# Peptides against a protein of PDB entry 4GMN: the designs that were tried, part 43

Target 1, 375 residues: chain A of PDB entry 4GMN
Amino acid sequence: RYANITLLALVTLASIGTDFQETLVKGNQGSRESPISAADEEWNGFDDADGDAMDVDQKSSSGEDQEEDYEEIDVKEDDEDDDDDSITSEMQADMERVVGADGTDDGDLEDLPTLRELIQTAVPQLIRLSNLPIDSDESLTIQSHALSALNNISWTISCLEFANGENANIHNAWYPTAKKIWRKTILPILEADSADLKLATQVTSLAWAVARVLHGETPTDGNPHRKFISLYHSSKQQAGGNSNSIEEPEDPFQGLGVKCIGVVGSLAHDPAPIEVNREVGVFLVTLLRQSNNVPPAEIVEALNQLFDIYGDEELACDKEVFWKDGFLKHLEEFLPKMRTLTKGIDKRTQPELRTRADEALLNLGRFVQYKKKHA

## One batch from the design tools (peptide; made by RFdiffusion4, then SolubleMPNN)

Design b1_p11_2_s3 (from b1_p11_2, 7 letters changed)
Fold by OpenDDE base, seed 4:
Structure b1_p11_2_s3 (fold): chain B 375 residues (1-375), chain A 11 residues (1-11)
Amino acid sequence: as target 1 above (375 residues)
Amino acid sequence: SRRDLFLEKML
């Protein structure tokens, strides 16, 4: 009985996270006359951000590890069997406010009560459920659904714009929770070294969503970038050996390899340690050099990560890694290979992959010219 | 960059 209720609640939380994303995507498409797909962010170089980098005065909140005593929320058995996947009117109002909020208000989530409860009440319970001892198929199912719910919530929040001080209230509320997800959910699962590729894919998806917000401020304890690089290589070895097709996800961008690249790329942003940045940068550049044996979607993601990491010349990683390790030469040498790779993608069978590859090729040309101008 | 969001669609 309790397990079925827990499972239903986890399914509902995962559905809420999905519907929240779909609503944010629809709301953002409604404000933009042209569907610039989330992919269509043409890399324009750093020069066009005349945005005063607001010195977000990093008040180093000394995160005293408050062992937050997880008060056992007495989940009242409100037996409302409403399988109503419907967004509550309050949740819809919160979504509409988030889509419309151009507000630089460092305010509390007072104006976003449903999102506040999702972050402050639901996510801590999902973290707890994702860390249960696996002793049964039921506990494994609970973990999987808790990870799915955390993934959907984390991805949805990672869609919000934060770069210009937009949604600062949501960022500030999410940031400590994202670090908790990383430390309490992601790291323990990565350290368990499970041969379960489904679990590895779920945790890597969640890790990418979290790292898209935390960037180089993601906790570096235990060198997680090396764990994801190891997972990338291990996943390639397993796919090559067993002709038991793990059904390659119909979407080439949903692959574990792409997710691993996305995580490590996000982890390598400033203020990541230069050593972490270097190891990730070398990994990404090595994928480009070995591109004949790398799926096109992973090449596209690796390029996008390289542009995002090394787009700013004022960052320490530009001088200490990009220029010092000679990355420009490797990118320039990769241009003709990328043109061949992109032309090899059939527009009829893989239109999205082709579009994103054409864009990544365009951006690679621009990036190489930019870096040559600033040499 | 708005990277693709990999939501698990509840099947």
Scores: peptide ipSAE 0.023, ipTM 0.636, DockQ to the pose 0.035; fails the geometry check
Fold by OpenDDE base, seed 2:
Structure b1_p11_2_s3 (fold): chain B 375 residues (1-375), chain A 11 residues (1-11)
Amino acid sequence: as target 1 above (375 residues)
Amino acid sequence: SRRDLFLEKML
């Protein structure tokens, strides 16, 4: 009885976290008159305040517009508006405030009561439930649902803008809680050395969401980046042996390998210790060198992480790692391989993977050109 | 952002 009520509450919190995430995405898209598709964020480098945006000479190749008359197949979307009215009007109002808040206010979450209760009341209980002794299938189920709820909440918050002091109140409320999730949930599960790939995938997803906010300020105790690198390698060894039993997620970017890359990439940002940055950078560059045996989605994520880590020349990691360890040469040598890899992705069967690979290829070209100018 | 690319996938 109590376990079923706890499970129902955890499922409800996980659902609320997902719906909150969807609404924040829709709201961020709606407030930007242009849907900046996540595709359209081209890496432009961190150029100094004299914003000579790279004049990409769009050589208008006048390709003859063959107007292929796409017959509008009027697919009547049967709007099965399963209005899962799970979002209260108060939650919707909080989400609209978060999306619309240009608020540099270092204030508390007084104006965001639902988000406040989620962070201050719900998350501490989820941390407790995720850290219970596992002695039964029921306790494992409770842990899995608690991790799912923490994941959805952490992902949602990680999608807020925190640059330039945006959402500072939410950042300030979340930051200590994110560190607590890391220390009390993520690290203990990683230390338990479980052979459970489902649990490893859940904790790695949560770790990525948390590390996307904390970056290089993520607690470095016990060198967690090495654990995620080890987990990456272990996951590859298991997939090679048991091709029949782990349904690779239909989405190539939901794979444990991609999640491991996302975590370690996020951990390597400034102000991470230079040795942590180096170990991660070497890992990522090594994936590019071994790209023939690496899934395309992991290559896309590894490139993206390299651009974020080494995009700023003022950071100590640029001089002490990027230039010192000769990463530019490896990126240049990878450029023709990336073109081949991207062209090998079928646009019809994997449109998203192809789009993200085309973007990563474009950004790789720009990044290599940028670094050559700043050498 | 690369943030937006991950949101489409948790759905």
Scores: peptide ipSAE 0.016, ipTM 0.632, DockQ to the pose 0.054
Fold by OpenDDE base, seed 1:
Structure b1_p11_2_s3 (fold): chain B 375 residues (1-375), chain A 11 residues (1-11)
Amino acid sequence: as target 1 above (375 residues)
Amino acid sequence: SRRDLFLEKML
C-alpha cells in the first residue's frame, strides 16, 4: 500500500517533469506536435535542432476554395476518460512566466510556486528515495522511479537559459539542489560500481542533466569524469561480447555512450580544473581519431562538447589544453572523415541524426577556421 | 548556449 502510493507519486513527479519540459519546448519552438512521451518514459535530452529556418518563400498559389460539403458525422463523444495528464493551470502559468521572463533579478521563486515546491519539497524526497538501501525488488523499483523523476526535473531545468543572467532566480534555487543531487545521488551510485547497465544509464542521464547546469562547477571530488570515461569504455566492451538484446534505443542520441560524452563534456567547461579539462578533451579528441568504431551520434555529441569547451579563447583551457595539446590538428584531420560519416547517414532512415551531423560538420568547419584565425 | 555565442563570435 505505501509502496504503491510512493510509486504513483514518483510516476506523477516524472510525468510533471516531462510535461513541464514539453511545454517549455512548445513555448520556445512553436507547435511541433512531439508525441507526449508516456509518463513511464525517462526523458533523455533535447534535440538541439537549431533549425535555421530558411525562409523558403513558397508563394502560396491560391488554390480555389472547393467548399467540400463535409457531412456532419455525428461522432458520439465516447467519454473516453483520457487520463489527461493535464498540466495544471498553475504549472502552465509558471511555464509562461519562465518563457516570458525578461531577467527579473529577484532570487525568489515566489512567482514560480510550482517550480519552488518541485525544487524545495519534491527533489529532497527524491534524493532520499534514490539513496534507499537496495534489499528488495521494491526498493530497486523505488530507486529507479526516483532517478527517473530526478532526471526529468533536472533536464527540464537544464533547458532554461542562464548564460546572460536569465532565470537567475531559478538558477540560484536549483544550483545548491543540483550539487546535492550530484553528491547524494549520483556519486554514491557511481561508487557502488554496479554491473547494472540500466541503473548506469539512469544515473548517467541524471548526471548529464545536472552537469548541463553546473558545468565546470560540478563537484570534482573522486574524479567523476574518470568514472564516466570508464563507464563509456566498459559499455563498449560489453556490447561487443554478448549479442543479447540490450535493445539499442531507437534514438541513437539516447545511448549510454552519448550520455557519458555529454556528462564529461559538461564537467570540463570553465571553471573546471585544467587537468579535468585535459583528460576530457583528450578523451573526446581520441573518439574523433577512432571514429571508424564510434557511433555517429557519439561523434556528433563529442564535437558539440569540444566546441562548447574550447570556443572561448579567453579561457585558460584554450592556451593550456587546446593549443598546448595540439587539438586543432586533430580537428582539421577529422574534417574529411566527418564529411564521409555525415554523407553515409541515410536521411530517410535517420533524419535527425543526419540533420545533427550536417550541423556538427558545418560547425566543425567554422570552428577550425576560427581557431586558425586566432592562432 | 555557449555554442550560440560561439557561432555569433564566429560570424
Scores: peptide ipSAE 0.024, ipTM 0.682, DockQ to the pose 0.774
Fold by OpenDDE base, seed 5:
Structure b1_p11_2_s3 (fold): chain B 375 residues (1-375), chain A 11 residues (1-11)
Amino acid sequence: as target 1 above (375 residues)
Amino acid sequence: SRRDLFLEKML
């Protein structure tokens, strides 16, 4: 009885986190209906679809009109209004305020009561539940659902803009809680060194969401970047041994390898220690050098992380790591390989992977030119 | 996005 109530509450908190994310996305992006992932799916990342598609006028080659007579199957949408209106009118009003909010500089959420209760009341309980001793299948299920709810809430908050002082009230309220999630949930699970790939994937997804807000201010205690690099390598070794064990996620960007790259990339941002930045930068550049054995989605993520880490010439990591360790040469040598890799992706079978690879290729060309101008 | 700010610094 108590277990079922706890599980229902955790599923409801995970759903609220997803619904809040979808509302924020629909508020920032015009009407692209992303399919409603079922309330039981962990939200694993956001497609940053804000690539300014420079309209390259490709001349129309006149291919012949085959009139395939598509019979309009008049699928009567039976509007089964299963109004699973999990969203209260107060939650909807908070979501609308977050999308439109000129942020205050304080950590006060008086104008966002639902978000306040999520951060101040719900998240501390989820942290507690994620730290229960695993002594039964019931305790493992509770931990998994608590991690899922923390993941969805943390991802949702990580999709808010904070870079120019936007949403500063939400940032200031979330920041100490994000550090608690890191220290109390993420680090203990990483230190336990579990062979459970499901748990490793959940913790790595949560770690990425948290690190997307904390960046280089993420606690460096215990060198967590080395744990995620080790997890990356371990995941590749396990996939090579048993062809039956991990269904690769249908989405290539939801793989544990991509998540590990996203975490360590986020951890390496300023003001990260220069040695942490160097170890991550060397890892990412090494993936590009070994690209023949690396999934295309991991190459796209590794490039994006390298651009975000080393895009600012005023940062200490530019002089102390990028230039000292000769990263420009490796990026320039990778440019023709990236062109071949991107052209090898079928636009029909993997349209998203192809789009994100075309963007990463364009940005790699621009980045190499920028760094050559500022050398 | 931070990528847009990076693109603005590159232009």
Scores: peptide ipSAE 0.022, ipTM 0.675, DockQ to the pose 0.740

Design b1_p11_3_s1 (from b1_p11_3, 3 letters changed)
Fold by OpenDDE base, seed 1:
Structure b1_p11_3_s1 (fold): chain B 375 residues (1-375), chain A 11 residues (1-11)
Amino acid sequence: as target 1 above (375 residues)
Amino acid sequence: EAPKAVKIPAP
């Protein structure tokens, strides 16, 4: 009885965390014509004001007006009012405020009562439940559901813009809680060295969501970047041996390999220790060199992480790692391979992967050109 | 696109 109520509460919290994300994404699409996909920020370099616009002479070939009379197929919008009764009017009002809020610098969530209760009341209990002794299948189930709820909440928060002091109230409320998730949930599970790939995938997904907010301020205790790099390599070895392949997620970007890359990339941002940045940067560049044996989604993620880590030339990692370790040469040598890889992705069967690969290829070309101008 | 949150199927 108590177990079933706890499980139902954990499933409900995980649902709320997902529905909150979906509504934030929909609300942000309504206000900005460009989806702020953290992936759709085209890496343009820094705009030095003297950009000679290469006049790409688009010769307008006037092709003739064939008026094909498209018959208006009257698609009856069956308004299936799927009243997703999961989102309370209070949660919706909090989501609308989060999308519209000029963040006050005070970590006060007075105007966001549902989000406040989620962060201050629910998350600390989820952390406790995720760190229970595993002595039964019931305790393992509770841990899995607690991790999933923490994952969905943490992903939702990580989709908010925090640049330039945006959402500073939410950031300031979340930041100590995110560090607590890292120290009390993520690290203990990573240290338990479990052969459970499901648990490893859950904790790595949560770690990525947390690290997308904490970046280089993520606690470095016990060298977590090396644990995720080791997990990446171990996951590749296990997939080759047992015919009980955990069904590769239908979404290539939900793979454990992609999640490991996303975590370690996020951990390597300034102000991460230069040694951490170097080990991650070398790992990412090594994936590009070994690209023939690396899934395309992992290459896309590794490129995006490299752009985010090394995009700013004023950062210590640019001089001490990027230039010193000769990363530009590896990126330039990878450019023709990336063109081949991207062209090899079927637009019909894998449209998302192809779009993300086309974007990453474009950004790689721009990044290489930028770094060559600043050499 | 943001990495899709692992939607736990609603029961």
Scores: peptide ipSAE 0.027, ipTM 0.733, DockQ to the pose 0.034
Fold by OpenDDE base, seed 3:
Structure b1_p11_3_s1 (fold): chain B 375 residues (1-375), chain A 11 residues (1-11)
Amino acid sequence: as target 1 above (375 residues)
Amino acid sequence: EAPKAVKIPAP
């Protein structure tokens, strides 16, 4: 009885976290102009002066149009309005306030009662449940559900804008809780050295969500970046040895490798220690050098992380790591490989992977040009 | 794009 009520409560908290995320994603899809880094506002200086209009000679080959009458299969989108009745009117009101609120510096979520109760009441209990002694299949199930609820809540919060003091009240309320999740949930599970790749994938997903808010301010205790790099390598060795395919997730971006890259990339941002930044930067650049054996989704994530870490020339990591360790040469040498990789992705079978690879290729070209101008 | 949260299937 108590176990079933606890599991139902954990599933409900995980659903609430997902539903919030979906509504934030739907709301932000309308406003996603990609966050042009503040560095890209000055990049409007490409004078498109060289309009060499290659006069493509219109050879009028009068090929007979066989109108193959493609019967428009009227796929009735049965809009099954899955009225996902899971979004309460209180949750919707909290979300509308998050999009519209001027950043008040008070970590007092007075105007966000649902989010306040999630952070202050639910998350501390989920942290406790994720730390139960594992002595039964029931305790494993409770831990897995607690990690999933923490993951969904942490991902939802990590989708909010915190730049320029936006959502400062939410950031200030979440920040100490995120550090507590890191120290009390993530680190103990990583230290238990479990061969359970399912648990490793859950904790790595949670670690990425937390690190996307904490960045270089993530606690460096026990060198967690090295643990995630080791987990990346261990996951590749297991996939190569046992034909018990842990079914690669249908979504290439949900793979453990992508998640490990996302965590360590986020950990390497300023004000991370320069040696942490260097170890991560060398890992990411090494993936590009070894790209023939790396899934395309991991290459896309590794590129995005490199752009985010080294996009600002005023940061200590630009001089002490990027330039000093010669990363520009490796990025420039990778450009032709990225063009080949991106062209090899079928737009029909993997449209999302192709779009994100086309974007990462464009950004790689721009980033290399930027760094050459600022050398 | 945020990685899609792992939807726990509703029971």
Scores: peptide ipSAE 0.027, ipTM 0.732, DockQ to the pose 0.033
Fold by OpenDDE base, seed 2:
Structure b1_p11_3_s1 (fold): chain B 375 residues (1-375), chain A 11 residues (1-11)
Amino acid sequence: as target 1 above (375 residues)
Amino acid sequence: EAPKAVKIPAP
């Protein structure tokens, strides 16, 4: 009885986290022009400097009225209003505020009551549940659901913009909680060295979501980047041996390998220790060198992480790692391989993977050109 | 960065 109530509460918190993310993604799709619209801009690095909001003058090109009389096929879409009434009016109001609010620099969430209760009330309980002694299948189920709820909440928050002081109130409220999730949930599970690939995938997904906000300020105690690199290699060895393939996730970007790359990439950002950055950078560049045996989704993620880590020339890692360890040569040598890899992805069967590979190929060309100009 | 829509696995 208590277990079923706890399980229902955990499923509900996980649902709330997902629905909140979907609403954020829908809201942000209106403001982020796809990286395809930047086709004509010279890639000048990831300088967070004064991006003059280019007023894209809507040149109203008067395209001529070709009245093609498309017969209104009155397809009554039966709006099966699957009123998934999961989005409360309070959540929707909090979402509208997050999309529209000038970020106050205070860690106060007075105007965001649902998000406040998620961070201050729910997350501390989820951290406790994720740390319960595993003595039964029931305790393992509770841990898995607590990790799913923490994952969903953490991913949702990681989809907010925090650059330039945006959402500073949410950032300041989340930051200490994110560090607590890292130290109290992620690290203990990683230290237990469980052979459970499902648990490893859950904790790695959560670790990526947390590290996407904390970046190089993620606690480096116990060298967690090495644990995720080890997990990456271990996952590859297991996939080759047992014909009980954990069903390759239908989405190539949900694979444990991609998640490991995403975590270690995020951990390597400034102000991460230069030796942590170097170990991660060498790992990522090594994936590109070995690309014949690496899934395309992992190559896409490894490229994106390399761009984000080494896009700023003012950072210590540019001089001490990127240039010193000769990464430009490896990226340039990889460019023709990336073209072949991207062309090998079937647009019909894997449209998302193809789109993200086309973008990563474009960015690789620009990044190599940029770094050659700034050599 | 485009929100890398890591589809959170549905529960």
Scores: peptide ipSAE 0.022, ipTM 0.737, DockQ to the pose 0.049
Fold by OpenDDE base, seed 5:
Structure b1_p11_3_s1 (fold): chain B 375 residues (1-375), chain A 11 residues (1-11)
Amino acid sequence: as target 1 above (375 residues)
Amino acid sequence: EAPKAVKIPAP
């Protein structure tokens, strides 16, 4: 009885965390015509100056207009007003304030009561439930649901802009809680060395959401980047042996390999220790060198992480890792392989993967040109 | 696109 009520409460908290993310995305889409794809962080390094548009000569072949009479299929939009009564009017009002206000710097979420209770009351209980001793299938189920609720909340918060002091009140309230999730939930599960790939995928997804806010300020105790690199390699070895038990996620970007790359990339950002940055950078560049055996979604994520880590020439990692370890040469040698890989993705069957690969290819060309000018 | 939060399957 108590466990079923706890599980229902955990499912409800995970749903609220997802619905809050969907409301953030809708609120941002109402203010910006472009869906905030996690790729539309404007890489602030490109001055738009020299628009040499290559004139692609559209040779107009006059094919005869066969007027195919398109019968207007009157698709009755059944306005299923799915009154998704899941979003409280208080949660929606908190979301409108997050999207519309230069937040006051005080870290006091007085004006965001729903988000305050989520961070200050719910998350500490979820951390406690995720860190209980596993002694039964019921305790394992509670842990899995607590991890999913923490994941959804952490992902939602990681979709907020925190650059240039935006949402500073939310950042300041979340930051100590994010470090507590890392130390009390993520690290203990990674240290238990479980062969459970489902648990590993859940903790890696949560670790990525937390690391997207903490970046190089993520606690480096016990070299967690090496544990995620080891998990990446172990997941590849296991997928080759037992073809029957890994439902490949329908979304190629939800794979454990992509999540491992996203975590270690985020951990390597400034102010990460230079040796952590180097080990991650070498791992990512090695994936590009071995690209014939790497899923396209993992290549896209590895490229994006390399751009974010090494995009700023004023950072110590540019001189001490990027230039010193000769990463430019590996990126230049990969450029023709990336063109072939991207062209090999069918736009009809994998439209998202193709779009993100076309963007990553464009950014790779620009990044290589940028680094050559600044050599 | 932000990686979709893992919706817990409804029980």
Scores: peptide ipSAE 0.028, ipTM 0.732, DockQ to the pose 0.033

